Peptides against a protein of PDB entry 2AZE. Designs and how they scored, part 129

Target 1, 148 residues: chain A of PDB entry 2AZE
Amino acid sequence: AQECQNLEVERQRRLERIKQKQSQLQELILQQIAFKNLVQRNRHAEQQASRPPPPNSVIHLPFIIVNTSKKTVIDCSISNDKFEYLFNFDNTFEIHDDIEVLKRMGMACGLESGSCSAEDLKMARSLVPKALEPYVTEMAQGTVGGVF
Target 2, 101 residues: chain B of PDB entry 2AZE
Amino acid sequence: GRLEGLTQDLRQLQESEQQLDHLMNICTTQLRLLSEDTDSQRLAYVTCQDLRSIADPAEQMVMVIKAPPETQLQAVDSSENFQISLKSKQGPIDVFLCPEE

## One batch from the design tools (peptide; made by RFdiffusion4, then SolubleMPNN)

Design b1_p20_7_s4 (from b1_p20_7, 11 letters changed)
Fold by OpenDDE base, seed 3:
Structure b1_p20_7_s4 (fold): chain B 148 residues (1-148), chain C 101 residues (1-101), chain A 20 residues (1-20)
Amino acid sequence: as target 1 above (148 residues)
Amino acid sequence: as target 2 above (101 residues)
Amino acid sequence: KPSFIIHSIPKFVKFSTKVE
């Protein structure tokens, strides 16, 4: 009885760990797709323009974004060495990391929200190693974890 | 019996986890390779137009923060306090607004 | 309260800098 109880505890522990790893893997896949897609897009754009974009027109990864209403009053204090910033807003704001920005740009092909067209899915599959293609397909279908 | 069943379940879960670990290693390897590729990093950028696409540019202000690794960000978003605090240990923090705004 | 830590080494690009 005690042995069975111990194994049941371990079983639950492993199930939870697997669930966490599934989530992490999905995020990693999305990051890979988004990044590769971004690079591909920009490479093509620069080739078409036969020049890189103006220096002040682009932001390189990594970065984070803060957005708020244009009506929001922002009070900003900065240390002399710019090591510390403090922003006070009079209304709500949103924070997004660069990966989320890429997702919103469609760089993850809508895979993150299950909004993949056939073309989107084809693109997504083309941006991952063969070993990951089945998992990408499962993500698009919403069937990840069905066997666990 | 019950013990045998649990033992079998644990073996199956172990195999499943090993498969996940393998796939994760593939992903992390790919990301590392991209990080090490100078051309990819040169092309890893977004434009102001891209940033405007993530929110309604007519209604929203977009602020970009570039900070050194390990920079700490603390945010409070409540009915009584709306605050963001940034603290870097490795260098200065840069905050930008899109020029087109 | 939420926390975020930047792990990647940034590449600096010149935009309009916000100053207090």
Scores: peptide ipSAE 0.023, ipTM 0.868, DockQ to the pose 0.058
Fold by OpenDDE base, seed 1:
Structure b1_p20_7_s4 (fold): chain B 148 residues (1-148), chain C 101 residues (1-101), chain A 20 residues (1-20)
Amino acid sequence: as target 1 above (148 residues)
Amino acid sequence: as target 2 above (101 residues)
Amino acid sequence: KPSFIIHSIPKFVKFSTKVE
């Protein structure tokens, strides 16, 4: 019947929406873990050093990174008020946001790539609320994607 | 029948989505709390050593850009044109390099 | 102790950087 057809269309729509939300949740969890882990690391480091780092020795979030070969020549033009920048490269470059940098630093405990040791997983779980721990476990096991 | 099965499937999907929404709300709340915590934000930084670790420092140059919110970034990365354009409307843009560079 | 370098130049002034 037409009713069944309509319900099947709705079913597919909901499945797609759920899939999108699963991806969003995974990213949010990774961001939370990475951020908390970074803060924890730095807090510990400062405690050990008994002082914060010099102000110009660190870069606070948020930021973006541009990386390119050291052989790449970069020409830059900057407005007087620094509101406008123009970079010209003679070769390819990469742009990464701060979250990607944190992931590459290992702040997400390898959860983003499914490369979690038992210790990594324990750390990841400790950095999220209890309600999110089961999902972190599923992410580590690669079992996310099913209907629950 | 078919109708009964589909109806049940939709109910199950509804429960699944509700659970996802709940988890997402928890997660976004945590992130918001962190963003509003001054101590956390003070500690939310990377070092030059960190930046060197994300790419081979012998091979790659790393440039850091700090720009105000809603800054426009346009990038072209093609075989004949490699360009980044930044336009801020809310303040100056800062560009940093590691001191050894 | 290391500190990040900020590059700022006047408009219409171009500079090139190449890491050795």
Scores: peptide ipSAE 0.033, ipTM 0.876, DockQ to the pose 0.032
Fold by OpenDDE base, seed 5:
Structure b1_p20_7_s4 (fold): chain B 148 residues (1-148), chain C 101 residues (1-101), chain A 20 residues (1-20)
Amino acid sequence: as target 1 above (148 residues)
Amino acid sequence: as target 2 above (101 residues)
Amino acid sequence: KPSFIIHSIPKFVKFSTKVE
């Protein structure tokens, strides 16, 4: 019947929406873990050193990274007011946002790949509200969305 | 019947989505709180050593870009063109280099 | 607009706007 067909279409639409939300939630969780872990790391390091790092020795979020071979020639054009930049490379380059950098630093505890150790998982769980802990566990096990 | 089954499925999916919405709200709230916390922002930094772990300056040039919100970034990475364009509307763009190790 | 060839420089140093 037409009614059943309409509901089937809606079912599929909802499934896709849920899938999208799951992906978004996972990313948000990873961002939260990575950020909190970074902050904790730096707090502990500064406490041990009894002082903050020199201002020009660190880069605060947010930022993006561009990397290329050191042999790559880069031509940079900058407007006088520094509102506009143009970089021309003679070879390929990579761009990474700060979240990706944090993930590669291990700040997300390997949760992004579902390859976290027991200690990493414990850390990850400790960096999220209680309500999110089950989801962190599911992410680590790769069982997110198994009921859908 | 089939209609009843579909209706039940949709109800279950609705419950699942509501759970997701709740979790997303919690997570978004946490991120917002972090962004508004001055101490957290002060401690939200990476070092040159961190960047070296991502791309070794001995082999890679590592450039850090700090741009104001809503800055437009256009990147082309093809055999014919390797280009990055940055256009800010809300202030100057800062660019830093990580030195060779 | 000022332009220059970017080379490795010490630590986190802002790029200059000097024209090369």
Scores: peptide ipSAE 0.025, ipTM 0.871, DockQ to the pose 0.038
Fold by OpenDDE base, seed 2:
Structure b1_p20_7_s4 (fold): chain B 148 residues (1-148), chain C 101 residues (1-101), chain A 20 residues (1-20)
Amino acid sequence: as target 1 above (148 residues)
Amino acid sequence: as target 2 above (101 residues)
Amino acid sequence: KPSFIIHSIPKFVKFSTKVE
């Protein structure tokens, strides 16, 4: 009886760990798709323009963005060596990492919300190794875990 | 029996986890390859147009923060306090605005 | 809001205008 109880606890622990890994894998897949799609987009754009973008017109990953109303008053305190920043706002703000920015740009093909078209899904599949394609399909259908 | 059933479940879960680990390793490898590819890194950028597409610069101020690895960001967003704190360990932090602002 | 840790910067690039 005690042995069975111990195994039940272990079972639950493993289930939770698997759930966490599934979430992590989904995020990794989205990152991979977003990055590769971004690179591909920019490569094509530069080829069409026959030149790279002006140096001060782009920002390379990684980065984060902070946005707030233009009417928000922001006080910024910077250390002498620029190692520390302190921003004080008089109103609410939003923070987004670069991956979220890419998702909002559509670089993840709408896979993050399971709202990808057939073409989007095809693109997403083309940007991952063959072994990941079934999981991409599951993500698009909202049926993650079906492969196992 | 109960014991046999649980034992079988654990074996199946182990196999499932191993499969997940394998897929995660594949993903990690792909991301690593991307990070190690000079051309990919050169092309891994967003434009002001991209940023404008996610936040209207006419109404929203958009700051872009680039900081060294392991930089810690702490944010408080409440009626009592609206604050962002950045602490870098490996170098200076840079903050930029889109030129349209 | 949650705390974030910036993991890696493969390339340093200046973008547009500094806030200050």
Scores: peptide ipSAE 0.023, ipTM 0.870, DockQ to the pose 0.058

Design b1_p20_8_s1 (from b1_p20_8, 10 letters changed)
Fold by OpenDDE base, seed 1:
Parts: sequence; structure tokens; C-alpha cells
Structure b1_p20_8_s1 (fold): chain B 148 residues (1-148), chain C 101 residues (1-101), chain A 20 residues (1-20)
Amino acid sequence: as target 1 above (148 residues)
Amino acid sequence: as target 2 above (101 residues)
Amino acid sequence: SLTMKIGRKPSFINFSYTKE
């Protein structure tokens, strides 16, 4: 009886851990797709232009963006060594990391929101190793969540 | 019996977790390879046009933060306080604005 | 002070982010 109880506790623990890992894997897959798609896009663009963009015209990963209304007043205090910044806004702002930016750019092919067309899914699959393709398909279908 | 059933469940869950770990290892390996590829990293960039596409500077100001790893970002967004603090331990922080045009 | 955009060597984000 006690053994069964212990196993039940362990079962629940493992189920929760699996759920967490499923979420982590999905995010990793989205990151991989987004990054590779971005690189592919830029490579193609540079090939078409026959040159890379000016160095100071692009923003390399990693980065964070903060956006707020143009009417927002921002006061900024910066340490002498630029190790510390303090921004005070008079209105609300938004913060987005580079991954979110890439997702909004469509670099994850809409896989993150289940908005994959057939073409999107094809692109997504092409940007991951074969072993990950079934999981990408499950993500697109919204069938992830079960136990393997 | 109950014991046999639970034991079987745990075995199946173990296999599932092992499969997940395997897939995650494949994925993280791909990300590492991408990170270590000089050409890929050279191409890992967005433009101000990209940023304008998601946050139109006609309506929104877009500020970009480039900081060393482990930089701390603390944000307060309430009705009375709107604040962002950045603290780096590994080097200077670079902040710039994305132009509207 | 704020500057114009510049390219930097890439890595994956690793920030300590908290929002209140």
C-alpha cells in the first residue's frame, strides 16, 4: 500500500516534469526555426543586393526593445561607465526580447500561435532536423500535450 | 493489480521523458551549432524596418538595448510608476533609438 | 546617452528580467 502511494507520487512528479519539458522543447524548436529562418531571409536578401548591409544599419541578436508612445516623456540617467541605466517614463511601455520580435516578424512561421499554412509548415519542417519534424507537425496541429 | 499498473505507467513515462530529452538535445545541439557558425551569426540581425513593422515609429518610439549577458533588467509598469533599470556586471550597456524613417 | 544603431556579435539572450 505504501509502495503504491509512493509510486503514485512519483507518477505525478514525472507527469509534471514531462509537461514542463514539452513546453521547453516547443520553445526551443520555435527559437531554432526563427533563427534559421532569419538567417535564411537575410542571406537571400544580401545575395539579391550583392552586398551586405552597412554595419551600423542592422541590429544583431541578442537585443531587447522597449516601445512606448512617441508622446511619452522619458528621463534617462546613465552611470559614467554605462553599466547602469535608469529610465523613467510618464506613461506605459512595452518590453520585447528578440525572440518575440522574430515571432512577430513571422520568422517562426506562425507555429507559435497555430497559424501555420501548408507553406508555413513546409518551411518550418525544412528548418529543423528530421528527428524534430514530427514534433513540429504536432505543434502545428495542436496535438502536443500527450505522453509519447 | 495497482502496483503492476503504476509500475507500467512509470516505465512508459520514463520512455516518454527519455524521448523528450533526446529531442531537446538535438534541438540544443542545433542551436549551439548555429551560435558557433560565424556566417550564421553574421546574418542573425534585424533591421529598423523590421522593428517598424512590429512597432510603427509613426505611433511608437522604439528603443533598442544591447547588453552583456547576465545584465539585470527591472521594470515597473503601474499606474503611478513607469520605470526601467538596467544593471550590467560584465560591461557597458548600449542603448539607441530606432529612427522613424 | 543614446546613440544610433550598431551591429554587435550575436548570442542568445541571457538577461535577468523582472517586471513589477
Scores: peptide ipSAE 0.027, ipTM 0.878, DockQ to the pose 0.117
Fold by OpenDDE base, seed 2:
Structure b1_p20_8_s1 (fold): chain B 148 residues (1-148), chain C 101 residues (1-101), chain A 20 residues (1-20)
Amino acid sequence: as target 1 above (148 residues)
Amino acid sequence: as target 2 above (101 residues)
Amino acid sequence: SLTMKIGRKPSFINFSYTKE
């Protein structure tokens, strides 16, 4: 009947919304792990060196990076107030945000690709609240996506 | 029947979504705490060495962009055009090169 | 083309994407 059809539409809508939220939650978890791991790494490094790094040697979050071949010619136009930039390249380029950089650095413990070792998974779990640990486990196993 | 089954499904999905919302709230709270902790913010950095490990400046030029929130980035990467446009509404944009060793 | 809108909190970045 029409009522059942309406509920089926609503069911599908909710399933899609849940799927979207699952994706968002996974990304948030990866961010949390990556950031906490980064902070922990740097704290340890500074303690070992007994000093902070030189101010001009570090890049604080947030940032994005653009990389291209050294042979690429780049023309850059900058507004007077530096509110606007225009880059023209003669070849292809790549853009990566800070989270992607952290992931490639291993700060997310390989959880982003389900490539966690036992040690990586242990580290990842240690960097999230208890309530998130089961989800971290599911991410590591590649079993996220089910309705719980 | 069919109606009862669908109704039950919707109730279960509602509970599942509520659990997701709860987990997301926990996660966002943790991120907020991290953002509000001055020591954590001081330590939230990467080095040029880190960036070199991702893209070797010996072969790849690496630019770093520091931009205010809500900055718009428009990128075109095709055989016809290779372009990046940055437009900020809240302040100046800083762009610098990550040097080689 | 790809348009990325940078949304962020103090140390976090979120992007919204529009592909032309």
Scores: peptide ipSAE 0.030, ipTM 0.882, DockQ to the pose 0.140; fails the geometry check
Fold by OpenDDE base, seed 4:
Structure b1_p20_8_s1 (fold): chain B 148 residues (1-148), chain C 101 residues (1-101), chain A 20 residues (1-20)
Amino acid sequence: as target 1 above (148 residues)
Amino acid sequence: as target 2 above (101 residues)
Amino acid sequence: SLTMKIGRKPSFINFSYTKE
């Protein structure tokens, strides 16, 4: 019947929306864990050193990085006000945002790839509110995707 | 019947979505709190050593871009064109290199 | 030009990326 068909369409729409939100939530969780873990690491490091690092030795968030071969020739054009940049490369390059950098640093505890040790998972859980812990567990197991 | 089954499914999906919305709100709130905490922001940094750990400086150069919010980045990476363009609307962009050890 | 300057005011990411 037409009514059933309409409901099936709606069902599919909702399933897709839920899937999108699941993906967004996972990313938000990873960001939270990564940022908190980074802050914690640096706080501990500064305490051990009994001083903060030199100001020009650290890169505060947010940032992005571009990496390319050392042999790559880069031509850079900059506007007078530095509002616009144009980089031309003679070879391929990679771009990574700060979150990806943090992930590669292990700040997300391997949760992004489901490669968490027991200790990593414990750390990840400790860096999120209690309500998010079950979801973190599911992420670590790679079981996120079902409907709650 | 079919109608009853679909109705039940939709109700369950609604509950699931509400749960997700709740969790997302919690998460975004936590991130906001981090952004508003001066000490946390002071400690939200990486070092050149960190960057070298993720990109081999012996083979790769690492360029860092610091830009204001809403800066637009456009990248073209093809066999015929390798280009990055940055356009800021809120202030100057800063670009620097991480030195090799 | 590309120089050595590190450390701007911290915040969370707010970039708009377009890849072609």
Scores: peptide ipSAE 0.026, ipTM 0.877, DockQ to the pose 0.109; fails the geometry check
Fold by OpenDDE base, seed 3:
Structure b1_p20_8_s1 (fold): chain B 148 residues (1-148), chain C 101 residues (1-101), chain A 20 residues (1-20)
Amino acid sequence: as target 1 above (148 residues)
Amino acid sequence: as target 2 above (101 residues)
Amino acid sequence: SLTMKIGRKPSFINFSYTKE
């Protein structure tokens, strides 16, 4: 009886770990797709323009975005060495990392929300190694989550 | 029996996790390759136009934060307090508005 | 409050979250 109880605890532990890893893998896949797609887009754009964009017109990864109403009053305190910042807002704000920005740009092909067109799915599959393609397909279909 | 069933379940879960780990390793490897490719890193950028597309430029301002690794970000967004605190241990933090704004 | 730790492995950001 005690042995069975111990194994049941271990079973639950493993199930939870698998669930966590599934979520992590999905995020990693989205990051890979988004990043490769971004690079591809920019490469193509620069080729078409026959020049890189102006230096002050681009923001290289990594970065974080904070957005708020243009009417929001922001008080900023900065340490002398710029190691510390303190922002006080008089209204709500949003924070987004670069991956979230890429997703909203469509760089993840809508895979993150299950809104992939046939063309989007084709693009997504083309940006991952063959071994990951089945998982991409499952993500697009919303069938990820079971034990395989 | 019950014990045999549990043992079999654990074995199956172990195999499933191993497959999952394999896929994760593949994905992580791909990301490492991207991070090590100089040309890819050069092309890893967004434009201010891109940023405008994710936040209504007519209503929103966009502030960009570029911080060293391991920078701590503390955010409070409540009815009585709206605050962001940044603390870096590895270098200065750069904060700016999108240049096209 | 929410505390986010920014972890960078070149050009990628991973966040660890701790809730205060």
Scores: peptide ipSAE 0.032, ipTM 0.882, DockQ to the pose 0.131; fails the geometry check

Design b1_p20_8_s3 (from b1_p20_8, 13 letters changed)
Fold by OpenDDE base, seed 1:
Structure b1_p20_8_s3 (fold): chain B 148 residues (1-148), chain C 101 residues (1-101), chain A 20 residues (1-20)
Amino acid sequence: as target 1 above (148 residues)
Amino acid sequence: as target 2 above (101 residues)
Amino acid sequence: KPTFIIGKKAPFIKFSYSVE
């Protein structure tokens, strides 16, 4: 019947939406963990040093990283108001956002790749509200995707 | 029957989505709170050493871009063209080089 | 040497970007 067909279409739509939201939630969780872990690391480091780092020795979030070979020639054009930049490279480059940098630093505890140890998982769980802990566990186990 | 089965499935999916929305709201709230916390933002930084762990300036040139939100970045990386274009709508863009040491 | 920091903003700003 037409009603069943309509419901089947709606079912598929909801399944796709849920899938997208699952992906978004995972990313949000990773961001939260990475951020809190970074803050915790730096707080500890500053406590050990008994002082903050020099102001111009650190890069505060947010940022973007561009890297290329040291041999790469870069031509840069900048507008007078610095609102526009144009970089021309003579070779390939890589772009990384701050989230990716934090992940590569291990700030997400390897949860992003499901390669976290028991200690990493414990850390990850400690950096999220209790309500999110079960989902963190599922991420670590690779069991995300089921119906809640 | 088929209708009853589909109806039941939709109810279950609705509950699942509501749970996801709830969890996402919790997570978003936490991120917002962190964003608004001055001490957290003061500590939200990476060092040159951190960046070297990603791309060692001994071998790679590392450029740092600080730009306002919603800045447009266009990147072309092909055999013939290697280009990055930045356009900000909210303020000036700052670019830095990570020192080798 | 260029400075390493210009300030702090909300974490994880969103860029409108494309890679070709």
Scores: peptide ipSAE 0.026, ipTM 0.870, DockQ to the pose 0.114
Fold by OpenDDE base, seed 3:
Structure b1_p20_8_s3 (fold): chain B 148 residues (1-148), chain C 101 residues (1-101), chain A 20 residues (1-20)
Amino acid sequence: as target 1 above (148 residues)
Amino acid sequence: as target 2 above (101 residues)
Amino acid sequence: KPTFIIGKKAPFIKFSYSVE
């Protein structure tokens, strides 16, 4: 009885670890799709324009976005070497990393929310190695982890 | 019996985890290839128009932070304190605002 | 998240920003 109980505890531990790895894998897939799709978009755009965009008109990854109301008062302290920043706001703010920005731009083809069209799914599949295509399909259908 | 069933379950879970690890390795490899490709890195950018689609600068102040790897960011967003702290160990941090502010 | 001020005891340049 005690042996079975120990194995049941181990089973639960492994299930939780697998769940965590599933989430990590999904995020990695989304990042891959988003990055490749972004690069593809920009390559096509530059080809159409026959030149790169002006240097001061683009923001290269990685970056972080902070947004708040224009009415928000911001006090900033910067170290002399610019290694340290301290921002104090008098109201709420939002922080978005570059991956979240790409997702909101649709670079992950809506796969992050399971709301991708047939065309979006086709694009998503085309941006991953063949071995990942079945998992992408499961993500789109919301069936990931069904065997657990 | 019960013991045999649990043992079999654990073996199946092990196989599932190994498959996940394999797929994750494929993903990390692809991401490394992207990071090592000069042309891909050159094309890995967003525009101000892209950012306006996320947070409209007409209504929101949009601040962009460019920080070296391993920069620490701590944020507090509560009724009593609204703060962001940045600390870099590898170089200066650049902060700029999007247009239309 | 817990409140922790990241900084050193060094001189800082301070400024305030507001669009209004």
Scores: peptide ipSAE 0.026, ipTM 0.870, DockQ to the pose 0.044
Fold by OpenDDE base, seed 5:
Formats: structure tokens, sequence, C-alpha cells
Structure b1_p20_8_s3 (fold): chain B 148 residues (1-148), chain C 101 residues (1-101), chain A 20 residues (1-20)
């Protein structure tokens, strides 16, 4: 019947929406873990050093990284107001946003790839509210995707 | 029946989505709190050593871009064109190299 | 020095990406 067909369409729509939200939640969790872990690391490091690092030695979030071979020739055009930049490279380049950098630094504890050691997982769990811990566990196990 | 089954499925999905929304709200709240915490923001940094783990400045040029939110980044990476375009509407863009260079 | 607004629901800046 048409009614059943409509409900089936709605069912599929809801399933897709849930899937999208799950993906978003996972990313948000990773961001939270990575950020908190970074802050924790730096706090500890500064305590050990008894002072903050020199201002020009650190890069505060947010940022984007662009890297290319040192042999790459780069032409740059900048508007007077610095609102517009144009970079031309003679070879390939890579772009990394700050979250990607943090992930590669291990700040997300390997949770992004489900490659958490027991200690990594413990750390990850400690950096989220209690309500999110089960989800972190699921992410680590690769079991996210089920219907709640 | 089919109708009853579908109706039940939709109810279950609704409950699942509500739970998911709750978790998302918790998470976004935490992120907001982090963004508003001055001390956290002060400590939210990476070092050149960190960046070396991503791209070694001895071999790679490492450029840092700090731009206002919603800045448009257009990148072309092909055999015929290697280009990055940045367009900000909210303020100036800062670009600098890793100090280790 | 510039002042950045961190994302409302993320600690990272939001860019509009167009990668070709």
Amino acid sequence: as target 1 above (148 residues)
Amino acid sequence: as target 2 above (101 residues)
Amino acid sequence: KPTFIIGKKAPFIKFSYSVE
C-alpha cells in the first residue's frame, strides 16, 4: 500500500540521518579528545619546564598547514589588505588542517582508526564525559553503526 | 502486519536518534566550553617539533596559515596546475613559515 | 595580532574547501 511505501521511505531517511549524525558525533568526539589531550600535554610540559614556551616557537589553534618539497617553487600573490592569497606551486603540495595534525600526533589516541592500545583507550575515555564513554569504546572496537 | 512493523521501526529509530542527539549535545557543549576557556586556548598549541612529525622541515617547506573563520580555501593539485587560493571576508590572513626553516 | 574565533561546536577553524 501507498502508506507502507511512504513509511519505508521515511524509515530509510531516518536511517540515513542517524548515520550522518553518528559520523558527526564521532568526529566531534575525536576533536574533543584531541583538543583536551593537547591541552593536557602542554600543561604538563609547561609545568615541567616551569615556564611557557617562547611565543614564536608555538602555533596556536586554529591553523592550516601546507607543506611541499623545499625544492618546490612557490609564487605568492597577496592583496594589500591580506584578505586574499594566491599560491602557485610548480609541484604537488599537501594540506593538513589542525585536527588532522593533532590526529597524526596521536592526540586522538588512535581512536580515529580504531587502533587504540589499552592505555590509549583509557586516556580517551578519561577525556570525555561519562555519557560518551560507551561510544568511545564502540569506536575503539569498530562497532559503531548499530541502532541504539 | 507490515504497517505495524514499519511503525514500530520508526519508533525505535526515533528513540535511537533522540539518544544520539543527546550525546551530540553533550559533546558540543564540551567543545563550546573548551572554546570559551582562556587557559585551554592558551595551551591549545603545537610546536615545530610536532609539525616535524607531519612534515620534516629539513625536506619540506612547512607553511602555516591562520585565517578568520569561514575563509574560503580553493586548492588545485593536478599535473597542470598546483594552486591554493585563500579568500577571507572577515579579516586578514596570516601566513608564515615554520621557524625551524 | 589577529584574534580568531574558534568554532562554535569545534575547537577548530572552519574553512570552505574547494579541492579540485
Scores: peptide ipSAE 0.031, ipTM 0.870, DockQ to the pose 0.108
Fold by OpenDDE base, seed 4:
Parts: sequence; structure tokens; C-alpha cells
Structure b1_p20_8_s3 (fold): chain B 148 residues (1-148), chain C 101 residues (1-101), chain A 20 residues (1-20)
Amino acid sequence: as target 1 above (148 residues)
Amino acid sequence: as target 2 above (101 residues)
Amino acid sequence: KPTFIIGKKAPFIKFSYSVE
């Protein structure tokens, strides 16, 4: 009885660890897809334009986005060496990391929300190593979470 | 019996975890390779148009922050205080605004 | 107060956070 109880505890521990790793893997996959898709998009765009975009017209990764209402008053204090910034807002703001921006741009092909078209799924699969393709499929179907 | 069933479950879970570890290693390797590829880094950018698709500058002010690794960000968003604090340890922080037009 | 730490490696910013 005690032995069984110990094994049940261990079972639960392992299940939780697997769940955590599944989440981490999904995020890594999304990052990979989003990044590669972004690079491909930009490569194609530059080829079509026969030139890179003008300087200062683009933001290279990594970055963070902060957005707030245009009516929000922002006070910004900057240290002399620009090592420290302090922003004070008179209203709420949002912060987004670069991955979230890429996802919202559709660079992850809707995989993050399981909203992939057939074409989106095809693209997503093409941007990962073969070993990851089955997992991408599961993500698209929302069936990730089962134990292998 | 119960013991045999649990033992079998644990073995299966171990196999599943090993599979996950393998896949994660693949992903990590791919991301590392991408980070080390100069051409990929050159092409790893978003445009103002992209940012407008996320938050329309007609309605929202969009600020971009580029900070060195290990920069600390503290955000307070409450009815009494709305603040973002950035502290870099490795270099200057750059801030950009996405124009409305 | 949540504190976020920007990840140390490109190409992405990774946030690590702690509650202060």
C-alpha cells in the first residue's frame, strides 16, 4: 500500500513536469516558426523591392513594445548615460514582447491559437525540422497535452 | 494489479519525457543557429506597418524599446500608479516611436 | 511589483520575472 502511494506521488510529479515541458516546447516551436517566417517574408520583400528598407524604418529584434492611448500623458526621465529610463503614465498601458508581436502579425501562422488554415499549417510544418512536424500538427489541432 | 499498473505508467511517462527532451533540444539548437546566423539577424525586423497592425497609431501611441540583455523592466499598472522603469547593466537603452503616418 | 528581466540572447527577448 505504501509503495503504491509512493508511486502515485511520483506519477503525479512526472505528469506535472511533462506538462511544463510541453508548454515550453510549444513556445519554442512558435518562436522558431515566427522567426523563420519573418526572415523569409523580409527576404522576399527585399528581393521584390530590389533593396533593403530605408534605415530607421525598421526595428530589429529583440525589442519590446509599449502602447497606450494617444490621449495618455507620458512623462519620461532618462539618465545621462541612457542606462535608466522612467516612464510615468496617467493611464493604463500595455507591454508586448517581440514574440507576441510576431504572433499577432501572423508569423506563427495562427498556430498559437489553433487557428491555422490548411495553408498556414503547411507553412508552419515547413519551418521546423521533420522531427517537430507531428507536434506542430497536434498544436494546430489543439490536441497537445496528451502523454506520448 | 495496482502496483504493476503504476510501474507501467511510470515507465511510459519516462519515455514520454525523454521524447520531449529530445524535441526541446532540437528546438533550442535551431534557435541558437538562427541567432548565430548573420543574414537571419539582418532580416529579423519589423516595420512600422507591422506595428500599426498590432496597435493603430491613430488610436494608440506605439513605443519601441531596445535594451541590452539583462535589462530590468519594472512595470506598475494600477489605478494609483502607471509606471515603467528600465535599468540596463550592459549599455544604453534606445526608445523609438512609431509615427502615425 | 513584477520585475522582468530581458533575456540575454537574441533573437528574442525572453522575460524572466519575479514578484517584489
Scores: peptide ipSAE 0.034, ipTM 0.882, DockQ to the pose 0.124

